Peptides against a protein of PDB entry 6TME. Designs and how they scored, part 13

Target 1, 324 residues: chain A of PDB entry 6TME
Amino acid sequence: NRLKRAYIALQAWKKAFYSDPFNTAANWVGPDVCSYKGVFCAPALDDPSVLVVAGIDLNHADIAGYLPPELGLLTDVALFHVNSNRFCGVIPKSLSKLTLMYEFDVSNNRFVGPFPTVALSWPSLKFLDIRYNDFEGKLPPEIFDKDLDAIFLNNNRFESTIPETIGKSTASVVTFAHNKFSGCIPKTIGQMKNLNEIVFIGNNLSGCLPNEIGSLNNVTVFDASSNGFVGSLPSTLSGLANVEQMDFSYNKFTGFVTDNICKLPKLSNFTFSYNFFNGEAQSCVPGSSQEKQFDDTSNCLQNRPNQKSAKECLPVVSRPVDCS
Target 2, 324 residues: chain A of PDB entry 6TME as posed
Amino acid sequence: NRLKRAYIALQAWKKAFYSDPFNTAANWVGPDVCSYKGVFCAPALDDPSVLVVAGIDLNHADIFGYLPPELGLLTDVALFHVNSNRFCGVIPKSLSKLTLMYEFDVSNNRFVGPFPTVALSWPSLKFLDIRYNDFEGKLPPEIFDKDLDAIFLNNNRFESTIPETIGKSTASVVTFAHNKFSGCIPKTIGQMKNLNEIVFIGNNLSGCLPNEIGSLNNVTVFDASSNGFVGSLPSTLSGLANVEQMDFSYNKFTGFVTDNICKLPKLSNFTFSYNFFNGEAQSCVPGSSQEKQFDDTSNCLQNRPNQKSAKECLPVVSRPVDCS

## One batch from the design tools (peptide; made by RFdiffusion4, then SolubleMPNN)

Design b2_p26_1_s3
Fold by OpenDDE base, seed 3:
Structure b2_p26_1_s3 (fold): chain B 324 residues (1-324), chain A 26 residues (1-26)
Amino acid sequence: as target 1 above (324 residues)
Amino acid sequence: STMEENLKKEREELEKLKKELEEKLK
């Protein structure tokens, strides 16, 4: 019986709670699991006459505990939302049995260990949110082979390079922010045809930006701030016809910021502060437009306020990185 | 009571299922 299996799983989970400040699991008593707070039942897909546990929503419950292996008995769960809790430990491998998993949100918890590879086993997964945890190690290349709508990885401890398979992703939103990713952005990034928002903030990324970024025609948000990028901005960035928010601040970029970038038709905010740019077009000057906001602070620009000293600029500007 | 006997049987089945799962997870 599916509900009996669910009962075992949910009771095991209740026992795994160290703290339940809002008494969320207070009514988790007896075999009627469909009455449990945060447990949602629906007709089974294979038999509409059978009621099954189809969803879990424990968002913002501030529960401290762990995910026990018995959660693998919740084989009919398609929606698993447990964000903003204090769950710790690892994601159980037994969750591979949840073959209907559609949305998996474990964000804002205390999970540790490597990337939860069990998420790769779910054939129907569309939404993955593991942000604001302590996941570490390499990102599996296979994550981008999944037909995900959104991938939230920010605020973890992921390291190594971004996989070249990123170009295979059909996701509209991808966040890498506030990790320890290193190396270059893969050239395959230009193949992300459905991409609307991508965020690289606060990593150890380096090298030149790939020219292929200019192929991201649907991108509205591109943030590469707080990294170690070098060289000039690719001229192909003029192809970002839908970009609204663009941030390259806190890098080591050099060269000239061109009209073709600053005149992008939907650009509303372009921040390129805290770099080593030695020139900008008039269209890039803060205050030049009422419709666009620019920040050119702390570069190597002549006749602009709040720029770096000649002593800081000369060593970098005199040795431009060739990105060709 | 018939209800207590049914509850006891359900508990035994649940324990059996739990044990089978624990063995599969090893």
Scores: peptide ipSAE 0.027, ipTM 0.492, DockQ to the pose 0.012
Fold by OpenDDE base, seed 4:
Structure b2_p26_1_s3 (fold): chain B 324 residues (1-324), chain A 26 residues (1-26)
Amino acid sequence: as target 1 above (324 residues)
Amino acid sequence: STMEENLKKEREELEKLKKELEEKLK
């Protein structure tokens, strides 16, 4: 009996709660699991005459506890949303039995350990949100082999390089922000055909930006701020026909910010402050357009306010990194 | 392939299920 298995799983989970401040699980009593708060039943995909637990929504419940291995008995769950809780520990490997998993949101919790590789075992996964946790170590390259619509990894403890497999991703939104990623952005990034938004904020990324970024025709948001990028902006950025928000602030970029970038047709905001740019086109000057906002603060620009001193600029500008 | 067809069908069923569950969550 599938509902009996669900009952066992949900009762095990209730026992794993250390705190339930909103009494969310107060009605988690008896065999009628479909009446449980945050538990949603639907007809089984393989047999419409059978009712199964198809979804969990415990978002914003502030529950403290852990995920017990018995959750692997919820084999019919396609939607698992438990964000904004205080769940701790690791994601159980037993969740590999949830082969119908479609959306998995465990964001804003206290999960630890390596990347939850069990997520890679779900063949139909479309949405993965593990942001605002304490996941650590390397990002598995296989994550980008998944047919995901969105990948939220921000605000964790991930380290190492971004996998070259990123170019295989079909995701429209990917966030790497506020981790410890290092190395260069892979050149394969230009192969992300469905990419709309990508955020690299606040990592240890370095090197030159790959020219292949200019191939991201559908990107509307590109944020690479607060990293260690060097060299000039790629001239191929003129190919970002749909970019609206672009941020390269708080890096070590040098060279000239060109008209071809600042005149991008959909560009609304372009922030390139806190770098070592030594020139900008007139179209890049803040206030030059009513339709576009620019920030050129704290660069090495001549005749602009709030720039770095000559003493700070000269050592860097005189030794530009060649990205060719 | 039969596998691709099965995968397509499964995806369609999952999308249907998602919609139904979203409606229940409203």
Scores: peptide ipSAE 0.005, ipTM 0.338, DockQ to the pose 0.022
Fold by OpenDDE base, seed 2:
Structure b2_p26_1_s3 (fold): chain B 324 residues (1-324), chain A 26 residues (1-26)
Amino acid sequence: as target 1 above (324 residues)
Amino acid sequence: STMEENLKKEREELEKLKKELEEKLK
């Protein structure tokens, strides 16, 4: 009986709670699991006459505890939302049995260990949110082979390079922000056909921006701020026909910020502050447009306010990185 | 009571099922 399995799983989970400030699991008593707060039942996909646990929503419950292996008994769960809790430990490998998993949100918790590779075992997964945890190590390349709509990885401890498989991603939103990613952005990034928003903020990324970024025709938000990028901005960025927000601040970029970038048709905000740019087109000057906001602060620009000193600029500007 | 006996039997069955399922999860 599927509901009996669910009962075992949910009771094991309740036992794994260290703290339940809102008494969310107070009604988790008896075999009627469909009455449990945060537990949602639906007809089984294979047999509409059978009621199964199809969803868990414990968002914002502030529950402290861990995920016990018995959660693998929730084989009919397609929606698993447990964000904004204090769950700790690792994601159980037994969750591989949840083959219907569609949305997995464990964000804003205290999970540790490597990337939860069990997420790769779910054939129908569309939404993955693991942000604001303590996941560490390498990002598995296989994550981008999945047909995910959104990938939230920000605010973790991920290290190493961004996999070249990123170009295979069909995700509209991808966040890498506030990790320890290093190396270059893969050239394959230009193959992300459905990408609307990508955020690289606050990593250790370096090298030149790949020209292939300009192929991201659907991108509305591109944030590469607070990294170690060098060289000039790719001229191909003029291809970003739908970009609204672009941030390259707090890098080591050099060269000239061109009209072709600043005149992008949907550009609303373009921040390129805290770099080593030595020139900008008139269209890039803050206040030059009523429709666009620019920030050119703390560069090596002549006749602009709030620029770096010659002493800071000369060593960098005199040795531009060739990205060719 | 008959009710208590039934609850006891149900708990025993659930414990058996739990053990069987735990073995399958390994």
Scores: peptide ipSAE 0.027, ipTM 0.490, DockQ to the pose 0.012
Fold by OpenDDE base, seed 5:
Structure b2_p26_1_s3 (fold): chain B 324 residues (1-324), chain A 26 residues (1-26)
Amino acid sequence: as target 1 above (324 residues)
Amino acid sequence: STMEENLKKEREELEKLKKELEEKLK
């Protein structure tokens, strides 16, 4: 009986709670699991006459505890949302039995260990949110082979390079922000045909930006701020016909910010502050447009306010990185 | 107490069911 399996799983999970400040699991008593707070039942896909546990929603419950292996008994679950709790430990490998998994949100918890590779085993997964945890190590290249709509990885402890397989992703939103990623952005990034929003904020990324970024015609948000990028901005950025928000601040960029970037047709906000740019077009000057907002603070620009000293600029500007 | 006895019975039933299901998951 599927509901009996669910009962075992949910009771094991209740026992794994260290704290339930809102008494969310107070009614988790008896065999009627469909009455449990945060448990949602639906007709089974293979037999509409059978009721199964199809979803879990414990968002914002502030529950402290861990995920026990018995959760692998919830084989009919397609939606698993446990956002904004205090769950710790690792994601159980037994969750590989949840073959109907469609949306998996464990964000804003205290999970640790490597990337939860069990997520790669779910054939129908469309939404993956593991942000605001303590996941560490390498990102598996296979994550981008999956047909995901959104990939949220930000605010973790991921290290190493971004996989070259990123170009295979069909996701519209991808976040890498506030990790420990290093190396260059892969040139394959230009192959992300469905990409709308990508965020690299606050990593250890370096090197030149790849020219292939200019192929991202559907991108509305591109944020590469707070990294170690060098060289000039690619001229191919003029191809970002739909970009609205663009941020390159807090890097080591040099060279000239051109008209073809600042005059992008949908551009609303462009921040390139805290770099080593030595020139900008008139169209890039803050206050030059009523429709666009610019920030050129703390560069090496002549006749602009709040710029770096000559002492800070000269060592960097005199030794430009060739990105060719 | 009646409550403690009921909890004990429920735990015993859960452990039995858990064991049976673990065997099926292999």
Scores: peptide ipSAE 0.026, ipTM 0.498, DockQ to the pose 0.012

Design b2_p26_1_s4
Fold by OpenDDE base, seed 2:
Structure b2_p26_1_s4 (fold): chain B 324 residues (1-324), chain A 26 residues (1-26)
Amino acid sequence: as target 1 above (324 residues)
Amino acid sequence: SYRDKRLEEAKEELKKEKEELKKKLD
């Protein structure tokens, strides 16, 4: 009996709660699991006459506890949303039994350990949100082999390089922000044909930006701020026909910011402050357009306010990194 | 079904998240 298994799982989970300040699980009593708060039932896909637990939604319940292995008994769950709680520990490997998993949101919790590789075992997964946790270690390259619509990884403790497999991703939004990723952005990034938004904010990324970024025709948001990028902006950025928000601030970029970038047709906000740019086109000057907002603060620009001193600029500007 | 309803809700949430990301760039 599927509901019996669900009962066992849910009771084990209730037992794993350290704190339930809103008494969310107060009604988690008895065999009628479909009446449990945050538990949702639907007809089974393989037998419409059978009712099964198809979804969990405990978002914003502020529950402290952990995920017990018995959750693997919820084999019919396709939607698992438990964000904004205080769950700790690791994601149980037993969740591999949830082969119908479609949306997995464990964001804003206290999960630790390596990337939850169990997510890779779900063949139908479309949405993965593990942001605002304490996941650590390397990002498995296989994550980008998944047919995901969204990949939220920001605000964790991930390290190492971004996998080359990123180019295989069909996701429209990917966030790497506020981790410890290092190395270069892979050249394969240009192959992300469905990408609309990508955020690299606040990592340890370095090297030159790959020219292939210019192939991201559908990207509307590109944020690479607060990293260690060097060299000039790729001329191929002129190919970003749909970019609206672009941020390269707080890096070590040098060279000239060109008209071809600043005149992008849909560009509304371009921030390239806190770098070592030594020139900019007139179209890049803040205030030059009413339709576009620019920030050129704290560069090595001549005849502009709030720039770095010659002492700060000279050592960097005189030794530009060749990205060719 | 619940699955269908939740899927639509998730799509809406994703849309909101994207909008918030844009705002963070300002």
Scores: peptide ipSAE 0.026, ipTM 0.638, DockQ to the pose 0.095
Fold by OpenDDE base, seed 3:
Structure b2_p26_1_s4 (fold): chain B 324 residues (1-324), chain A 26 residues (1-26)
Amino acid sequence: as target 1 above (324 residues)
Amino acid sequence: SYRDKRLEEAKEELKKEKEELKKKLD
């Protein structure tokens, strides 16, 4: 019965393929769906004597097509990996029936539309990868209420602000990079207790960095480059005891880059180029350490190479933003 | 159950995959 439903779903999906360059679905013939390439079966949780489709792995198949609503018949699927294809359209709402969904990876496709809110309906979801698509609109705040290990959102068309609920996230990795997010980083960011890596690269974020960033004790990677951040770097950044990679380049930061930041114990790379910093501690100077790499290019630093002209610096440096 | 065992194995494999993905953050 369950396999019959799976057969219907998979055949509908095969029909939804426009191109299958590697002939991945060539063997998708007949009722024995467990033999289908990329289809994995396991005993049902409620009845071990019943075999069900528990996983889909079509990664790197370069398949062009769409996800038909019949995929909702795959109610026993816990693993859905279809990255690096050319699937288009939207994520079907019918996938809400896949209540066992644990890992959902649709990255590197051509999906469009708003955030796939169906992902929010999966109670056991641990991994969400929707990066490198064309998803647009607002990010639902509820995404961070879920107990996710990782949230990959980068390289999409998401807009609006980052939800304040971000502080509730238990994810170790969160990527916002290369979207159209705007506004400030929420102060609640400091509450992300399991955060190791967070990336904001290439958005339209602005305002001052929240002091609460300094509470991210487990962070190893913090990249806020290519945004519109202003003001001085928070002094609380001295609390980032485990940060290894830090990037604030291509912003509008001002002020002085302090020893407390540049001497962070685990800091390996610190890039603060293409800002309007008017001073830096000796410990921040590129070449000052063999263990640390710094980039201070294109700031307003005195007696340093490759800095902005006085003409470029004066209007900004003379009117520093007070973040207090 | 057998399914649970299989799922655990899959989770381990996925963990490795996630680690690799973590290296490719952007």
Scores: peptide ipSAE 0.019, ipTM 0.591, DockQ to the pose 0.052
Fold by OpenDDE base, seed 5:
Structure b2_p26_1_s4 (fold): chain B 324 residues (1-324), chain A 26 residues (1-26)
Amino acid sequence: as target 1 above (324 residues)
Amino acid sequence: SYRDKRLEEAKEELKKEKEELKKKLD
């Protein structure tokens, strides 16, 4: 009996709660699991006459506890949303049995361990949100082989390089922000055909930006701030026809910020502050446009306010990195 | 059924949540 299995799973989970401030699981009593708060039932896909647990929504319940392996008995769950709780431990491998998983949101919890590779086992997964946790280690390249609409990885402890398989991703939104990723952005990034928003904020990324970024025709948000990028901005950035928000601040960029970038047709905000740029086009100057906002603070620009001293600039500007 | 209705409501809420999460990237 599928509901019986669900009962076992949910009771095991209730037992795994250390704290339930809002008494969310107070009514988790008895065999009628479909009446449980945060538990949602629907007709089974294989038999409409059979009722199954199809979804879990415990968002914002502030529950402390862990995910027990018995959750693997919830084999009919397609929606699993438990964000903004205080769940700890690891994501159980037993969740591989949840073959209908469509949306998985465990964001804003206290999960630890490596990337939950069990997520890779779900053939129909479209939404993955594991942000604001303590996941660590390498990002498996296979994540980008998944037909995901969104991949939220930000605010974790992931290390290593960004996999070259990123170009295979069909996601519209990908976040790497506030991790410990290192190395270069893969050149394959330009192959992300559905990409709208990508964020690299606050990592240890370095090297030159790949020219292939300019191939991201659908990107509206591109944020690479707070890294260790060097060299000049790629001239191919002029190809970002739909970019609205662009941030390269807090890096080690050098060279000249060109008209072709600052005059991008949809650009509304372009921040390139806290770098070592030694020149900018007039169109890049803050206040030069009524429709666009620019920030050129703390560069090596002449005749601009709030720039770095010559002492700070000369060692870097005199030895620019050649990205060609 | 009532349960189906609850699921639909949850799906709508989840959809909204997803959209909100997409807007908050960092």
Scores: peptide ipSAE 0.016, ipTM 0.560, DockQ to the pose 0.053
Fold by OpenDDE base, seed 4:
Structure b2_p26_1_s4 (fold): chain B 324 residues (1-324), chain A 26 residues (1-26)
Amino acid sequence: as target 1 above (324 residues)
Amino acid sequence: SYRDKRLEEAKEELKKEKEELKKKLD
């Protein structure tokens, strides 16, 4: 019964393939779906005597096609990995029937449309990777209500602001990089209790960095480079006891880079180049430490190489943004 | 676990991407 439904789904999917350069679906013939390449069966959770399709792994198959609605018949699938293909279209709403979904990886494809809200319907989802697609529109706030370990959103077309619900996330890794996000980083960011790595690279984020970033005690990687942030670095950044990689480059920051930041105990790389900083502590100077790497290039620092001209600096430095 | 492995792979890919981006911007 369940395998029959799976057969219908998989045959519909095979029919939806436009190109299968590695002949991945060549053996997708007959009712024995458990023998299909990339299809993995396991005993059903509700009845160990029943074999069901529990996983799909078509990673790196370079398959062109779309996801047909019949995939909703794969109700026992917990692992769905189809990255590095050429699937197009939208994620079918029928996938809401896959209530056991645990890991969903559709990264590096050609999916379009809004955020796949069907992912929000999966109660047990722990891993979501939709990066390197063409998803667009706003990010639904509810994504951060999910008990996810990792959220990969980078390299899409998402826009609007980052939801304030981000503080509710239990994810250890979150990537926003290379989208069109705008506005400020929510102050609730400091509430991300399990956060280890967060990346904001290459968006249109602006405003001042919230002081609450300093509450991220477990963060090891914080990258906010290539945005439009202004003002001074929060003094509370001295609280980042475990940060190893920190990047604020290519923004519009001003002010003084302090010892309290550059002497962070686990800091190995701190890049604050291409801003408008007008001073830095001695501990921030590149070469001042053997254990730490710094980059202060293209700021408004005196007596440092490769800085901006006075003409470029004066208009910005003389009118610093007050973040208080 | 498979999840852990995939997560590590994803982190490595991200690291490479960041490094490449840095090189382009320098």
Scores: peptide ipSAE 0.024, ipTM 0.622, DockQ to the pose 0.410; fails the geometry check

